# Ledger of designs, part 27: peptides against a protein of PDB entry 2ODG

Target 1, 89 residues: chain A of PDB entry 2ODG
Amino acid sequence: MTTSQKHRDFVAEPMGEKPVGSLAGIGEVLGKKLEERGFDKAYVVLGQFLVLKKDEDLFREWLKDTCGANAKQSRDCFGCLREWCDAFL

## One batch from the design tools (peptide; aimed at target 1 R37 G38 Q48)

Design b2_p23_8_s1 (made by RFdiffusion4, then SolubleMPNN; from b2_p23_8, 18 letters changed)
Fold by OpenDDE base, seed 2:
Structure b2_p23_8_s1 (fold): chain B 89 residues (1-89), chain A 23 residues (1-23)
Amino acid sequence: as target 1 above (89 residues)
Amino acid sequence: SEEKKKEILEELKKKAEELAKKK
């Protein structure tokens, strides 16, 4: 499988204060739903990813339940955070 | 197990959302 430019842009640098919508797989619709639940920054979603011990199944199910992400969106978001962590944690 | 995974997920989802909404 291949990654998007959005993924590559995110994993290339420290995420800082980037909005949740900067995560691969998170468009405007999903981003707004995440923001409504308190997950407004990418680093807040990173926090949940880490609390779930980087477990793919747990994280992707959480994302689905929280904002309605489909399989591709949750996979893209998971991969984005995994590769960011590999580079910067 | 899937059951245990579900339990962990529900606990963490609730706590994370609760804390996130405070900020």
Scores: peptide ipSAE 0.112, ipTM 0.674, DockQ to the pose 0.607
OpenDDE base, seeds 1, 3, 4, 5: peptide ipSAE 0.108, 0.102, 0.107, 0.106; ipTM 0.664, 0.661, 0.668, 0.669

Design b2_p23_8_s2 (made by RFdiffusion4, then SolubleMPNN; from b2_p23_8, 16 letters changed)
Fold by OpenDDE base, seed 3:
Structure b2_p23_8_s2 (fold): chain B 89 residues (1-89), chain A 23 residues (1-23)
Amino acid sequence: as target 1 above (89 residues)
Amino acid sequence: SEEEKKRILEELKKEAEKRAAAK
C-alpha cells in the first residue's frame, strides 16, 4: 500500500525527540489527546509498541483506547513504527 | 501466549493512566 510523505519522513531517520504528532496516522487531534495522556514524544509510543512485542492487534487496540484512533490512523501509526524499527532497531 | 498478551495490554493501560496523572 502507498505510504504518505509523513510516513517516509519518519522512517528515514532516527526519531530522537520528535513529537508524537510526527508519527504517521497521528494528526493534531490524536496528537493532542496523546500529549494530554503523557505521550508527548514519538519514542514514548515506540516504547508501548515494543512492550507489546510489536503485536499489531494489541498496539492498535491500545492506541484506539488511549486516543480514539480509527482503523486507518492506528494502521498508519503501527506501520510507521514497524518500518522505523526494521530500519533502526 | 494470548493470556500473556492480554496481561501486557492491561499493564500498558495502567501505565498510561499513571502518565496522565503525572502530567
Scores: peptide ipSAE 0.229, ipTM 0.774, DockQ to the pose 0.685
OpenDDE base, seeds 1, 2, 4, 5: peptide ipSAE 0.211, 0.131, 0.223, 0.211; ipTM 0.764, 0.678, 0.771, 0.767

Design b2_p23_8_s3 (made by RFdiffusion4, then SolubleMPNN; from b2_p23_8, 17 letters changed)
Fold by OpenDDE base, seed 3:
Structure b2_p23_8_s3 (fold): chain B 89 residues (1-89), chain A 23 residues (1-23)
Amino acid sequence: as target 1 above (89 residues)
Amino acid sequence: SEEERRKILEELRKEAEKLAEEK
């Protein structure tokens, strides 16, 4: 229920060139898989989040299909991007 | 719909494949 420090650190400032692994829910394993698929920066994942019109179910399924994220990882990543967008978009 | 959902995900998979090739 409470957010992680990683989540708080990400949503606190513009993401700039932060690596994909800086997203909450994206550890080294998922980060490497995403990088291999061309998603090396957090803003590339943000792009897909926006293309899906911020739809939670679609985004979480996409993330699962792309890097094998489990339910908690996809939930954390979605929440991280949603709250970042609420603050900076 | 389920069909439209499937199409969206398929297009995103194709985009990901292209990005991987450019890496």
Scores: peptide ipSAE 0.142, ipTM 0.694, DockQ to the pose 0.865
OpenDDE base, seeds 1, 2, 4, 5: peptide ipSAE 0.135, 0.138, 0.134, 0.079; ipTM 0.691, 0.696, 0.690, 0.635

Design b2_p23_8_s4 (made by RFdiffusion4, then SolubleMPNN; from b2_p23_8, 12 letters changed)
Fold by OpenDDE base, seed 1:
Structure b2_p23_8_s4 (fold): chain B 89 residues (1-89), chain A 23 residues (1-23)
Amino acid sequence: as target 1 above (89 residues)
Amino acid sequence: SEAERQAILEKLREQAEKLAAAK
C-alpha cells in the first residue's frame, strides 16, 4: 500500500493543535461526527490510540463505533497515528 | 478474551459520552 499526501503531511511534524480532520482517513463527514463527540483535536484521538496501547484491532473498532469509519478510513487513521508516534513519541 | 475486549470498548464509549457532554 501507498500513503496519501495527507498522511505524509501529518506524520512530518508535531501535531500540536491540529484539528481531528487533519488525520489521514478522517474527512469532513467523520471529522464532524468526532467533533460532536468531543474529539475536536487530533491529539484527543491520539489519546484514545495510546489508551488502547496502540492495538490496531481495538482502535479501528473504536473508531468505527465512534464515528462510523469504514475499513479503509480506520486503517488510514491508524497508520497515520502509528507512524506519527514512531517519529515523535 | 472477547469479553475483556468488549469491556474495554464499553469503557471508551462511556468516556466518549462524558466528553461529548462536557464539550
Scores: peptide ipSAE 0.188, ipTM 0.749, DockQ to the pose 0.877
OpenDDE base, seeds 2, 3, 4, 5: peptide ipSAE 0.129, 0.188, 0.180, 0.185; ipTM 0.691, 0.750, 0.744, 0.747

## One batch from the design tools (peptide; aimed at target 1 R37 F39 Q48)

Design b2_p24_1 (made by RFdiffusion4)
Pose (drawn by RFdiffusion4):
Structure b2_p24_1 (pose): chain A 89 residues (1-89), chain P 24 residues (1-24)
Amino acid sequence: as target 1 above (89 residues)
Amino acid sequence: EEEQEELVEKGVEKAKELNEEAEE
């Protein structure tokens, strides 16, 4: 899972108020769509993951249906957001 | 750490509000 350094950096230190495009698997184009959907910060998107009880199928369907992210990009967000929770939740 | 927990909680509540608005 050749995730960018952002994946390790994200689960290596607190998220603070970093932009949603900062989440691994969310590019600038995808960050814009989520932003238009009311997720201007990453901690708002992590909240969606927590609401879905880490249901990978619901999360992937939600992200894909919400912005059109591919099955590949959604995998990065799931492990990225999930691993952050493992160290942080 | 405490500030980060508050931001997570705030994010969860905001995600719920956005879901409710999307269902309406």

Design b2_p24_1_s1 (made by RFdiffusion4, then SolubleMPNN; from b2_p24_1, 11 letters changed)
Fold by OpenDDE base, seed 5:
Structure b2_p24_1_s1 (fold): chain B 89 residues (1-89), chain A 24 residues (1-24)
Amino acid sequence: as target 1 above (89 residues)
Amino acid sequence: MEEEKKLIEEGVRKAKELLEKEKE
């Protein structure tokens, strides 16, 4: 599998207050839904990722249930956060 | 990365709060 430029851009630097839509796999549609649920920043989704102990199944299921992410979108988002953590945590 | 750490901690807190709000 290959990663997107969006993924590479995100994992290359601290996320700071980047919007949730900066996460790989999170486009405009999913981003808006996440924002409506209070997950407006990437660091809040990271928070959820960490709360779920970086568990892929739990996180991807949560993302699906929260914003309707499909398998690819949830995979991309999970991988984005995992690799970011590997780089900065 | 201190500011980043603070944001991460805030993110964890907010995530927990949001989860509690959505619980049945």
Scores: peptide ipSAE 0.663, ipTM 0.915, DockQ to the pose 0.924
OpenDDE base, seeds 1, 2, 3, 4: peptide ipSAE 0.662, 0.662, 0.660, 0.663; ipTM 0.915, 0.915, 0.914, 0.915

Design b2_p24_1_s2 (made by RFdiffusion4, then SolubleMPNN; from b2_p24_1, 12 letters changed)
Fold by OpenDDE base, seed 3:
Structure b2_p24_1_s2 (fold): chain B 89 residues (1-89), chain A 24 residues (1-24)
Amino acid sequence: as target 1 above (89 residues)
Amino acid sequence: MEEEKKLIEEGIKKAKELLEKEKE
């Protein structure tokens, strides 16, 4: 499968203070739920990703449990953060 | 670069805080 333009836009540059909704797989609905849980910025979700040691299963399950992400949404979000880290960390 | 690193550190810190808050 190919990535979205949203994914490509995110991994192309430092994330700075981009909102959580800028992450691939995170639309308006999931973004609002994440914001309600305190994950308002992409760098906070990145923080969780790193706290979980970049473990795909742990992160995707966390995302599902936290905002109701489905398999594709969690996959897209995980891949987005993984590739961003590969480029900038 | 330094600002980005600072944000990442803040993100880790906040994520850990949020996790602990949810456990309470």
Scores: peptide ipSAE 0.648, ipTM 0.909, DockQ to the pose 0.949
OpenDDE base, seeds 1, 2, 4, 5: peptide ipSAE 0.646, 0.641, 0.644, 0.647; ipTM 0.910, 0.908, 0.908, 0.910

Design b2_p24_1_s3 (made by RFdiffusion4, then SolubleMPNN; from b2_p24_1, 11 letters changed)
Fold by OpenDDE base, seed 5:
Structure b2_p24_1_s3 (fold): chain B 89 residues (1-89), chain A 24 residues (1-24)
Amino acid sequence: as target 1 above (89 residues)
Amino acid sequence: MEEEKELIEEGVKKAKELLKKELE
């Protein structure tokens, strides 16, 4: 599979204060749900990703349970954070 | 802010529970 421009934009630079909706796979619907749970910034979701030791299955399950992400959305979000970490962590 | 903190803590707890199950 190829990545989206949204993915490439996110992994290209430090995430700083970027909103959660800047993550690949996180659109307006999922973004709002995440924000309602306190995850308003991308770095907060990054925190969960790291707590889960960058495990794909665990993170995708957490994301699904937290905001209802489907398989593609969770996969895109995971890949986005994984590649960001590869570049900056 | 307290509500937000509690919501985040709930999210963290859920993540850690998943991790715990995986490590068992």
Scores: peptide ipSAE 0.307, ipTM 0.807, DockQ to the pose 0.121
OpenDDE base, seeds 1, 2, 3, 4: peptide ipSAE 0.290, 0.294, 0.205, 0.213; ipTM 0.799, 0.799, 0.745, 0.749

Design b2_p24_1_s4 (made by RFdiffusion4, then SolubleMPNN; from b2_p24_1, 11 letters changed)
Fold by OpenDDE base, seed 4:
Structure b2_p24_1_s4 (fold): chain B 89 residues (1-89), chain A 24 residues (1-24)
Amino acid sequence: as target 1 above (89 residues)
Amino acid sequence: MAEEQKLIEEGIEKAKELLEEEEK
């Protein structure tokens, strides 16, 4: 599957305190909803990703339930975090 | 990186807390 430039930019460096909207698949709409639920930074979503033991189905379902992400958005976000972990975790 | 690791650990703990809050 092809990645976006946003994905490539995110996985290229440590995430630090980047906002949740820096994640691939997370635009303004989803980002605001995640922030309202307390997931305001990318590292908090990474935390959730790790708590779910990197399980794709669990994470994508969580993202859908939490912010209304569609299949493409959740797939992009999951892939972004997976590849970031492969590089830096 | 120590700082990055600290943020990851903080993210895990915050995610766990938020999950617990949603389960109430």
Scores: peptide ipSAE 0.637, ipTM 0.896, DockQ to the pose 0.941
OpenDDE base, seeds 1, 2, 3, 5: peptide ipSAE 0.238, 0.246, 0.182, 0.236; ipTM 0.775, 0.779, 0.718, 0.775

Design b2_p24_2 (made by RFdiffusion4)
Pose (drawn by RFdiffusion4):
Structure b2_p24_2 (pose): chain A 89 residues (1-89), chain P 24 residues (1-24)
Amino acid sequence: as target 1 above (89 residues)
Amino acid sequence: AEMEEQEELVEKGVELAKEINEKD
């Protein structure tokens, strides 16, 4: 899973108020769509993951249906957000 | 202190996500 350094950096330090496009697997284009959907910050998107009880199928369907992210990009967010929770939740 | 602030942001993010879902 050749995730960018952002995946390791994200689960290496607190998220603070970093932008949603900072989440691994969310590019600038995808960050914009989530932003238009009311997720201007990453901690709002992590909240969606927590609401879905880490249901990978619901999460992937939600992200894909919400912005059109591919099955590949959604995997990065799931492990990225999930691993952050493992160190941080 | 940073972790406490981070926890508050996570909790806030969960509530905002729920509010957005309810509006949709």

Design b2_p24_2_s1 (made by RFdiffusion4, then SolubleMPNN; from b2_p24_2, 10 letters changed)
Fold by OpenDDE base, seed 4:
Structure b2_p24_2_s1 (fold): chain B 89 residues (1-89), chain A 24 residues (1-24)
Amino acid sequence: as target 1 above (89 residues)
Amino acid sequence: SVLEEERKLVEEGVEKAKEILEKE
């Protein structure tokens, strides 16, 4: 599978206080829904990713339930966070 | 340093995620 430029841009540098919409797979629609649920920054979604112990099934199901992400969107978001952690943690 | 600030944000993200889940 190929990755997007958005994915590559995210995993290439520290996350800082990037908005949740900076995550691969998270567009304007999903980002707004995540913000409404309190996940306004990418590092908060990373927090949930770590709380779930990097479990792909649990995280992708949570993302689906929280903002309505489809299979591709949740896969892209999970992969983005996984690779960021591999590089920086 | 940049790395230290980044690690602090990760920790903060974990705490915020826990708080949100506890309130729901």
Scores: peptide ipSAE 0.694, ipTM 0.928, DockQ to the pose 0.926
OpenDDE base, seeds 1, 2, 3, 5: peptide ipSAE 0.691, 0.688, 0.693, 0.689; ipTM 0.927, 0.927, 0.927, 0.927

Design b2_p24_2_s2 (made by RFdiffusion4, then SolubleMPNN; from b2_p24_2, 13 letters changed)
Fold by OpenDDE base, seed 4:
Order: sequence, then structure tokens, then C-alpha cells
Structure b2_p24_2_s2 (fold): chain B 89 residues (1-89), chain A 24 residues (1-24)
Amino acid sequence: as target 1 above (89 residues)
Amino acid sequence: SVLEEEKKLIEEGVKKAKELLEKE
């Protein structure tokens, strides 16, 4: 499967303090819901990803439950974080 | 350095994620 330019832009560099909406699969609607739950920065969602030990099923279910992400959105977000970690961690 | 600051943010993210899980 192909990746989006948004995905490629995110995995190409350190994330720093990028907002949560910079993650692939996270648009303005999902980003706002994540921010309301305290996940305002991409590195906080990465933190959750790592707390869940990079488990895809656990992370994607968490994302669905937290902000209402659909299957494609959660897949894109998980893949974005996984590939970022492969490059930088 | 940039790398050190990045790692610090990751640690902060893990900490905050754990805290948020405890609140819910």
C-alpha cells in the first residue's frame, strides 16, 4: 500500500513539539478530540504507542475508543509512528 | 543537542501518557 505525503513528511525528521494533527490519519476532527483528552502533541501519542509496547491491536483500539478513529485512520496513524520509531529510536 | 531534546520529549510523552491513563 502507498503512504501519504503527510506520512512521509512526518517520518522524515524528528517530531519535536509537532501538534497531534501532524500524525498521518489524524485530521482536524480527530486531532481536536485527542487534544480534549490531553493528547495535544504527537510525542504524547508516541508515548502511548510505547506504553502499549508498539502493539498494533491495542494501539488502534485505544485510538478508536479515544477519538473515534476508523480503521484506515488508525492504521495510518499506527504506521506513521512505527516507521518514525524505526528511523529514530 | 537536537537528538537529546528529542529523546527528552519522548520520555515526557511516555510520562504524560501514563498519567492520562491513570486519570481515566
Scores: peptide ipSAE 0.627, ipTM 0.912, DockQ to the pose 0.926
OpenDDE base, seeds 1, 2, 3, 5: peptide ipSAE 0.624, 0.622, 0.622, 0.622; ipTM 0.910, 0.911, 0.910, 0.911

Design b2_p24_2_s3 (made by RFdiffusion4, then SolubleMPNN; from b2_p24_2, 13 letters changed)
Fold by OpenDDE base, seed 4:
Structure b2_p24_2_s3 (fold): chain B 89 residues (1-89), chain A 24 residues (1-24)
Amino acid sequence: as target 1 above (89 residues)
Amino acid sequence: SVLEEERKLIEEGVEHAKKLLEKE
């Protein structure tokens, strides 16, 4: 599968204090819901990703339950964080 | 440095996520 430009932009550099909406798969709708639940920055979602030991099933289920992400959105978000970690952690 | 600041944010993100899970 191909990645989006949004994915490539995110994994290309340190994330710093980028908003949660900068993550691949997280649009305006999902971003607002995540922010309402306290996940306002990409690094907080990264924190959850790491707390879940980078487990794909657990993370994607959490994302679905937290903001209503569909299968593609959760896949894109997981892949974005996984590849960022491979590059910078 | 940029690397140090990035690592601090990651640590903060982990702690924040843990706290949010406790509240849910």
Scores: peptide ipSAE 0.556, ipTM 0.893, DockQ to the pose 0.918
OpenDDE base, seeds 1, 2, 3, 5: peptide ipSAE 0.553, 0.549, 0.552, 0.551; ipTM 0.892, 0.890, 0.891, 0.892

Design b2_p24_2_s4 (made by RFdiffusion4, then SolubleMPNN; from b2_p24_2, 14 letters changed)
Fold by OpenDDE base, seed 4:
Structure b2_p24_2_s4 (fold): chain B 89 residues (1-89), chain A 24 residues (1-24)
Amino acid sequence: as target 1 above (89 residues)
Amino acid sequence: SVLEKEKELIEEGVKKAEEILKKE
């Protein structure tokens, strides 16, 4: 499967303090819901990803439960974080 | 360095995520 330019832009560099909406699969609607739950920065969502031991099923279910992400959105977000970690951690 | 600051930020992200989960 192909990746989006948004995905490629995110995994190409350190994320720093990028907003949560910079993650692939996270648009303005999902981003706002994540921010309301305290996940305002991409690095906080990465924190949750790591807390869940990079488990895809656990993370994608958490994302769905937290902000209402659908299957494609959660897949894109998980893949974005996984590939970022492969490059930088 | 940029990389070290990045690692520290990720550690903070882990702590924040755990804190949010405890409060909920």
Scores: peptide ipSAE 0.658, ipTM 0.918, DockQ to the pose 0.926
OpenDDE base, seeds 1, 2, 3, 5: peptide ipSAE 0.651, 0.650, 0.644, 0.648; ipTM 0.917, 0.917, 0.916, 0.917

Design b2_p24_3 (made by RFdiffusion4)
Pose (drawn by RFdiffusion4):
Structure b2_p24_3 (pose): chain A 89 residues (1-89), chain P 24 residues (1-24)
Amino acid sequence: as target 1 above (89 residues)
Amino acid sequence: AEEEEVEEARELGEEAREHAEEMA
């Protein structure tokens, strides 16, 4: 899973108020769509993961149906958001 | 419905952010 340094950096330090495009697997194009959906910050998107009880199928369907992210990009967000929770939740 | 969903996710995410800052 050749995730960018952002994946390790994200689960290495608190998220603070970093932008949603900062989440691994969310590019600038995808960050814009989620932003238009009301997720201007990454901690709002992490909240969606928590609401879905880490249901990978619901999360991937949600992200894909919400912005059109591919099955590949959604995997990065799941492990990225999930691993952050493992260190931080 | 979407606004309520986003608000719910915002509240949980805000709590998770504050909790992670306390841990650091």

Design b2_p24_3_s1 (made by RFdiffusion4, then SolubleMPNN; from b2_p24_3, 11 letters changed)
Fold by OpenDDE base, seed 1:
Structure b2_p24_3_s1 (fold): chain B 89 residues (1-89), chain A 24 residues (1-24)
Amino acid sequence: as target 1 above (89 residues)
Amino acid sequence: SLAEEVERAERLGRAARERAEALA
């Protein structure tokens, strides 16, 4: 599978205070739902990713349960965080 | 299409979802 420009832009630099909507797979609809649950920044979702020990299945299921992400959206978001961590952690 | 990609990913991910539900 290929990645989006949004993915490439996110994994290329420290995430800092980037909003949750800057994550690949997270559009305006999912972003609003995540924000309503307290996940307003990308680093808060990163925190959940790390708490789940970077496990793909656990993270993608959590994302689906939390904001209704479909399989592609959860895959894109997971891949975004995985590759960011590979570069910066 | 996006719909086709989602459907493919859902089929490939069924075992993964069952694993996640068991571990969660």
Scores: peptide ipSAE 0.033, ipTM 0.535, DockQ to the pose 0.026
OpenDDE base, seeds 2, 3, 4, 5: peptide ipSAE 0.030, 0.032, 0.032, 0.030; ipTM 0.567, 0.563, 0.584, 0.564

Design b2_p24_3_s2 (made by RFdiffusion4, then SolubleMPNN; from b2_p24_3, 11 letters changed)
Fold by OpenDDE base, seed 3:
Structure b2_p24_3_s2 (fold): chain B 89 residues (1-89), chain A 24 residues (1-24)
Amino acid sequence: as target 1 above (89 residues)
Amino acid sequence: SLAEQVERARRLGEAARARAEALA
């Protein structure tokens, strides 16, 4: 499997105050929807990821239900957070 | 089941959303 440059850029460093749109799989459309729901920073979505015990099915279904992410978008976002956690958590 | 997983995720998501909105 290959990853995007966006994914690599995100997992390479602490996320700090990065906006939610910096997550792989989260573009402007999904980012705006997440921001409207209070998920404006990447670390807020990370929090949800952790609350869901890093479970892929739970997280991806949540993301779909929350912002309408499709299968690829949710997969990319999940993978981004998983690999970030492997590096920094 | 997958259905149960989705329902749990939905509930947790709604709680997280409510908290996020309160802190925004």
Scores: peptide ipSAE 0.083, ipTM 0.627, DockQ to the pose 0.069
OpenDDE base, seeds 1, 2, 4, 5: peptide ipSAE 0.079, 0.052, 0.083, 0.081; ipTM 0.620, 0.555, 0.619, 0.619

Design b2_p24_3_s3 (made by RFdiffusion4, then SolubleMPNN; from b2_p24_3, 9 letters changed)
Fold by OpenDDE base, seed 3:
Structure b2_p24_3_s3 (fold): chain B 89 residues (1-89), chain A 24 residues (1-24)
Amino acid sequence: as target 1 above (89 residues)
Amino acid sequence: MLKEEVEKAKKLGEEARERAEKLA
């Protein structure tokens, strides 16, 4: 399995205040739903990822329940945050 | 979702993003 260019672009640098939609697996539809719930920036979703102690099952379940992410979307988002953390934390 | 959940996520996320900026 290969990563997307969107994934590579995100993990290449500190995320700063990038919008939530910059995360791999998060498109406009999911991004809007996350923003409505208060997760408007990528770093807020990163925070939730850390709150859940980087647990894949817990995070992917949370993402599904919060914005309706499917299996691929939640997998891509989880992988994006995991590799970002590996690079910068 | 819950206000407290969002605030907790924001706190940890802000700490992490600031750390990344300093170490880069």
Scores: peptide ipSAE 0.735, ipTM 0.941, DockQ to the pose 0.816
OpenDDE base, seeds 1, 2, 4, 5: peptide ipSAE 0.059, 0.063, 0.031, 0.050; ipTM 0.622, 0.629, 0.591, 0.622

Design b2_p24_3_s4 (made by RFdiffusion4, then SolubleMPNN; from b2_p24_3, 9 letters changed)
Fold by OpenDDE base, seed 3:
Structure b2_p24_3_s4 (fold): chain B 89 residues (1-89), chain A 24 residues (1-24)
Amino acid sequence: as target 1 above (89 residues)
Amino acid sequence: SMEEEVKKAEELGEEARKRALELA
């Protein structure tokens, strides 16, 4: 499997104040839905990822339920956060 | 269920956040 440039850009540097839409798999539609639910920054989604103990099934299910992410979108987002954590956490 | 596990984790996180604010 290959990663997107968006994924590579995200995992290459500290997350800082990046918007939620900077996460791989999170486009304009999903980003807006996440923001409406209080997840305006990527680090807020990271927080959820961490309280779910980095569990793929739990996180991807949460993302699906929270913003309607499909299988690819949730996979891309999970992989993005996993690899960011591997680099910086 | 997965949904219940997610809810449990969210509650744990919120409790931790609340505690942090009280200690700050």
Scores: peptide ipSAE 0.050, ipTM 0.591, DockQ to the pose 0.092
OpenDDE base, seeds 1, 2, 4, 5: peptide ipSAE 0.046, 0.023, 0.044, 0.047; ipTM 0.581, 0.504, 0.573, 0.583

Design b2_p24_4 (made by RFdiffusion4)
Pose (drawn by RFdiffusion4):
Structure b2_p24_4 (pose): chain A 89 residues (1-89), chain P 24 residues (1-24)
Amino acid sequence: as target 1 above (89 residues)
Amino acid sequence: EAEEEEEEQEEEVAEAKEAFEEAM
């Protein structure tokens, strides 16, 4: 899973108020769609993961149906958001 | 229908913020 350094950096330090495009697997194009949906910050998107009880199928369908992220990009967000929770939740 | 969809999106975002604040 050749995730960018952002995946390791994200689960290596608190998220703070970093932009949603900062989440691994969310590019600038995808960050814009989620932003238009009301998720201007990454901690708002992590909240969606928590609401879905880490249901990978619901999360992937949600992200894909919400912005059109591919099955590949959604995997990065799931492990990225999930691993952050493992160190941080 | 558009107003209902907007309200549903605002509620989803509010729930996601609440779930995050509770987890932190």

Design b2_p24_4_s1 (made by RFdiffusion4, then SolubleMPNN; from b2_p24_4, 13 letters changed)
Fold by OpenDDE base, seed 5:
Structure b2_p24_4_s1 (fold): chain B 89 residues (1-89), chain A 24 residues (1-24)
Amino acid sequence: as target 1 above (89 residues)
Amino acid sequence: MEEEKKKKLKEEVEKAKKALEEAL
């Protein structure tokens, strides 16, 4: 599926201290909800992604439960982290 | 056995997930 420029920007470089809102699929609304739950940085969400063994269903379900992400948002976020990991882990 | 292993893994992941959320 087609990726966004936001996705491409994220997967192109080390994430460092990028905010959670830098992740594809995570806009202002979801970002704020994630931050309220302690997921303020992209690397914290990456941590959860890794704890979940990079499992798509588990991660997307977690994201939905945690911040109310819809199917597209969770798909975009998952894909963003997956491709970032493929490049940098 | 494989399905059981997958189930156990999912359970462990769920525990880890909850533990992480509580720690944040």
Scores: peptide ipSAE 0.080, ipTM 0.583, DockQ to the pose 0.076
OpenDDE base, seeds 1, 2, 3, 4: peptide ipSAE 0.048, 0.072, 0.079, 0.045; ipTM 0.586, 0.578, 0.580, 0.579

Design b2_p24_4_s2 (made by RFdiffusion4, then SolubleMPNN; from b2_p24_4, 14 letters changed)
Fold by OpenDDE base, seed 1:
Order: C-alpha cells, then structure tokens, then sequence
Structure b2_p24_4_s2 (fold): chain B 89 residues (1-89), chain A 24 residues (1-24)
C-alpha cells in the first residue's frame, strides 16, 4: 500500500523534537488529546511504542483507547513509527 | 503453555504502559 506524505516526511529524518502531530495518522484532534495525556512530542509516543515492544495490536489498541484513533489512524501511526525505527534504531 | 506466556507478557507490557503514562 502507499503511504502519506506525512509518513514519508517523518521516516526520512531523525525525530528530534517533532510534535506528536507530525506522526502519520495523528491530526490536530488526536494530537490535542495525546498532548493532554502527556504525549506532546513524537518521541514520547515512540517511548510508548517501544514499551509495548513494537507490538502492532497492543499499540493500535492503546492509541484507540488513549485518543480515539480509528483503524486507519492507528495503522498509519504504527507504520510510521515502525519504519522510523527500522531506519534509525 | 505458549498462550499463558503470551498473556503474561501482555500483562507486563500493560503494566509498563500504565507506569509510563502516570509519569507524564
């Protein structure tokens, strides 16, 4: 399947201090909800992703429960972090 | 059993998730 431009932009370079909203699948609405829960930077969500041992089902379920992400949003976000880790971790 | 091991791992992961979120 094809990826979004957000995905390509995110996985192409070091994460640095990018906001949570820079993650594929995370728009303004989901981003605000994540920020309210302390996940304000993409690297904090990366931390959660790694704590969950990169498990897709666990991560996508967490994202759904935490900010109300739908199936596409959680898939896009997971894929974004997975491919970033493949490149930089 | 393999299923039991999987459930135990998922439980540990969930506990770690909660700990991280509480620290934020």
Amino acid sequence: as target 1 above (89 residues)
Amino acid sequence: SEEKKKKEEEKRVEEARKALEEAL
Scores: peptide ipSAE 0.220, ipTM 0.713, DockQ to the pose 0.079
OpenDDE base, seeds 2, 3, 4, 5: peptide ipSAE 0.212, 0.205, 0.212, 0.202; ipTM 0.708, 0.693, 0.703, 0.721

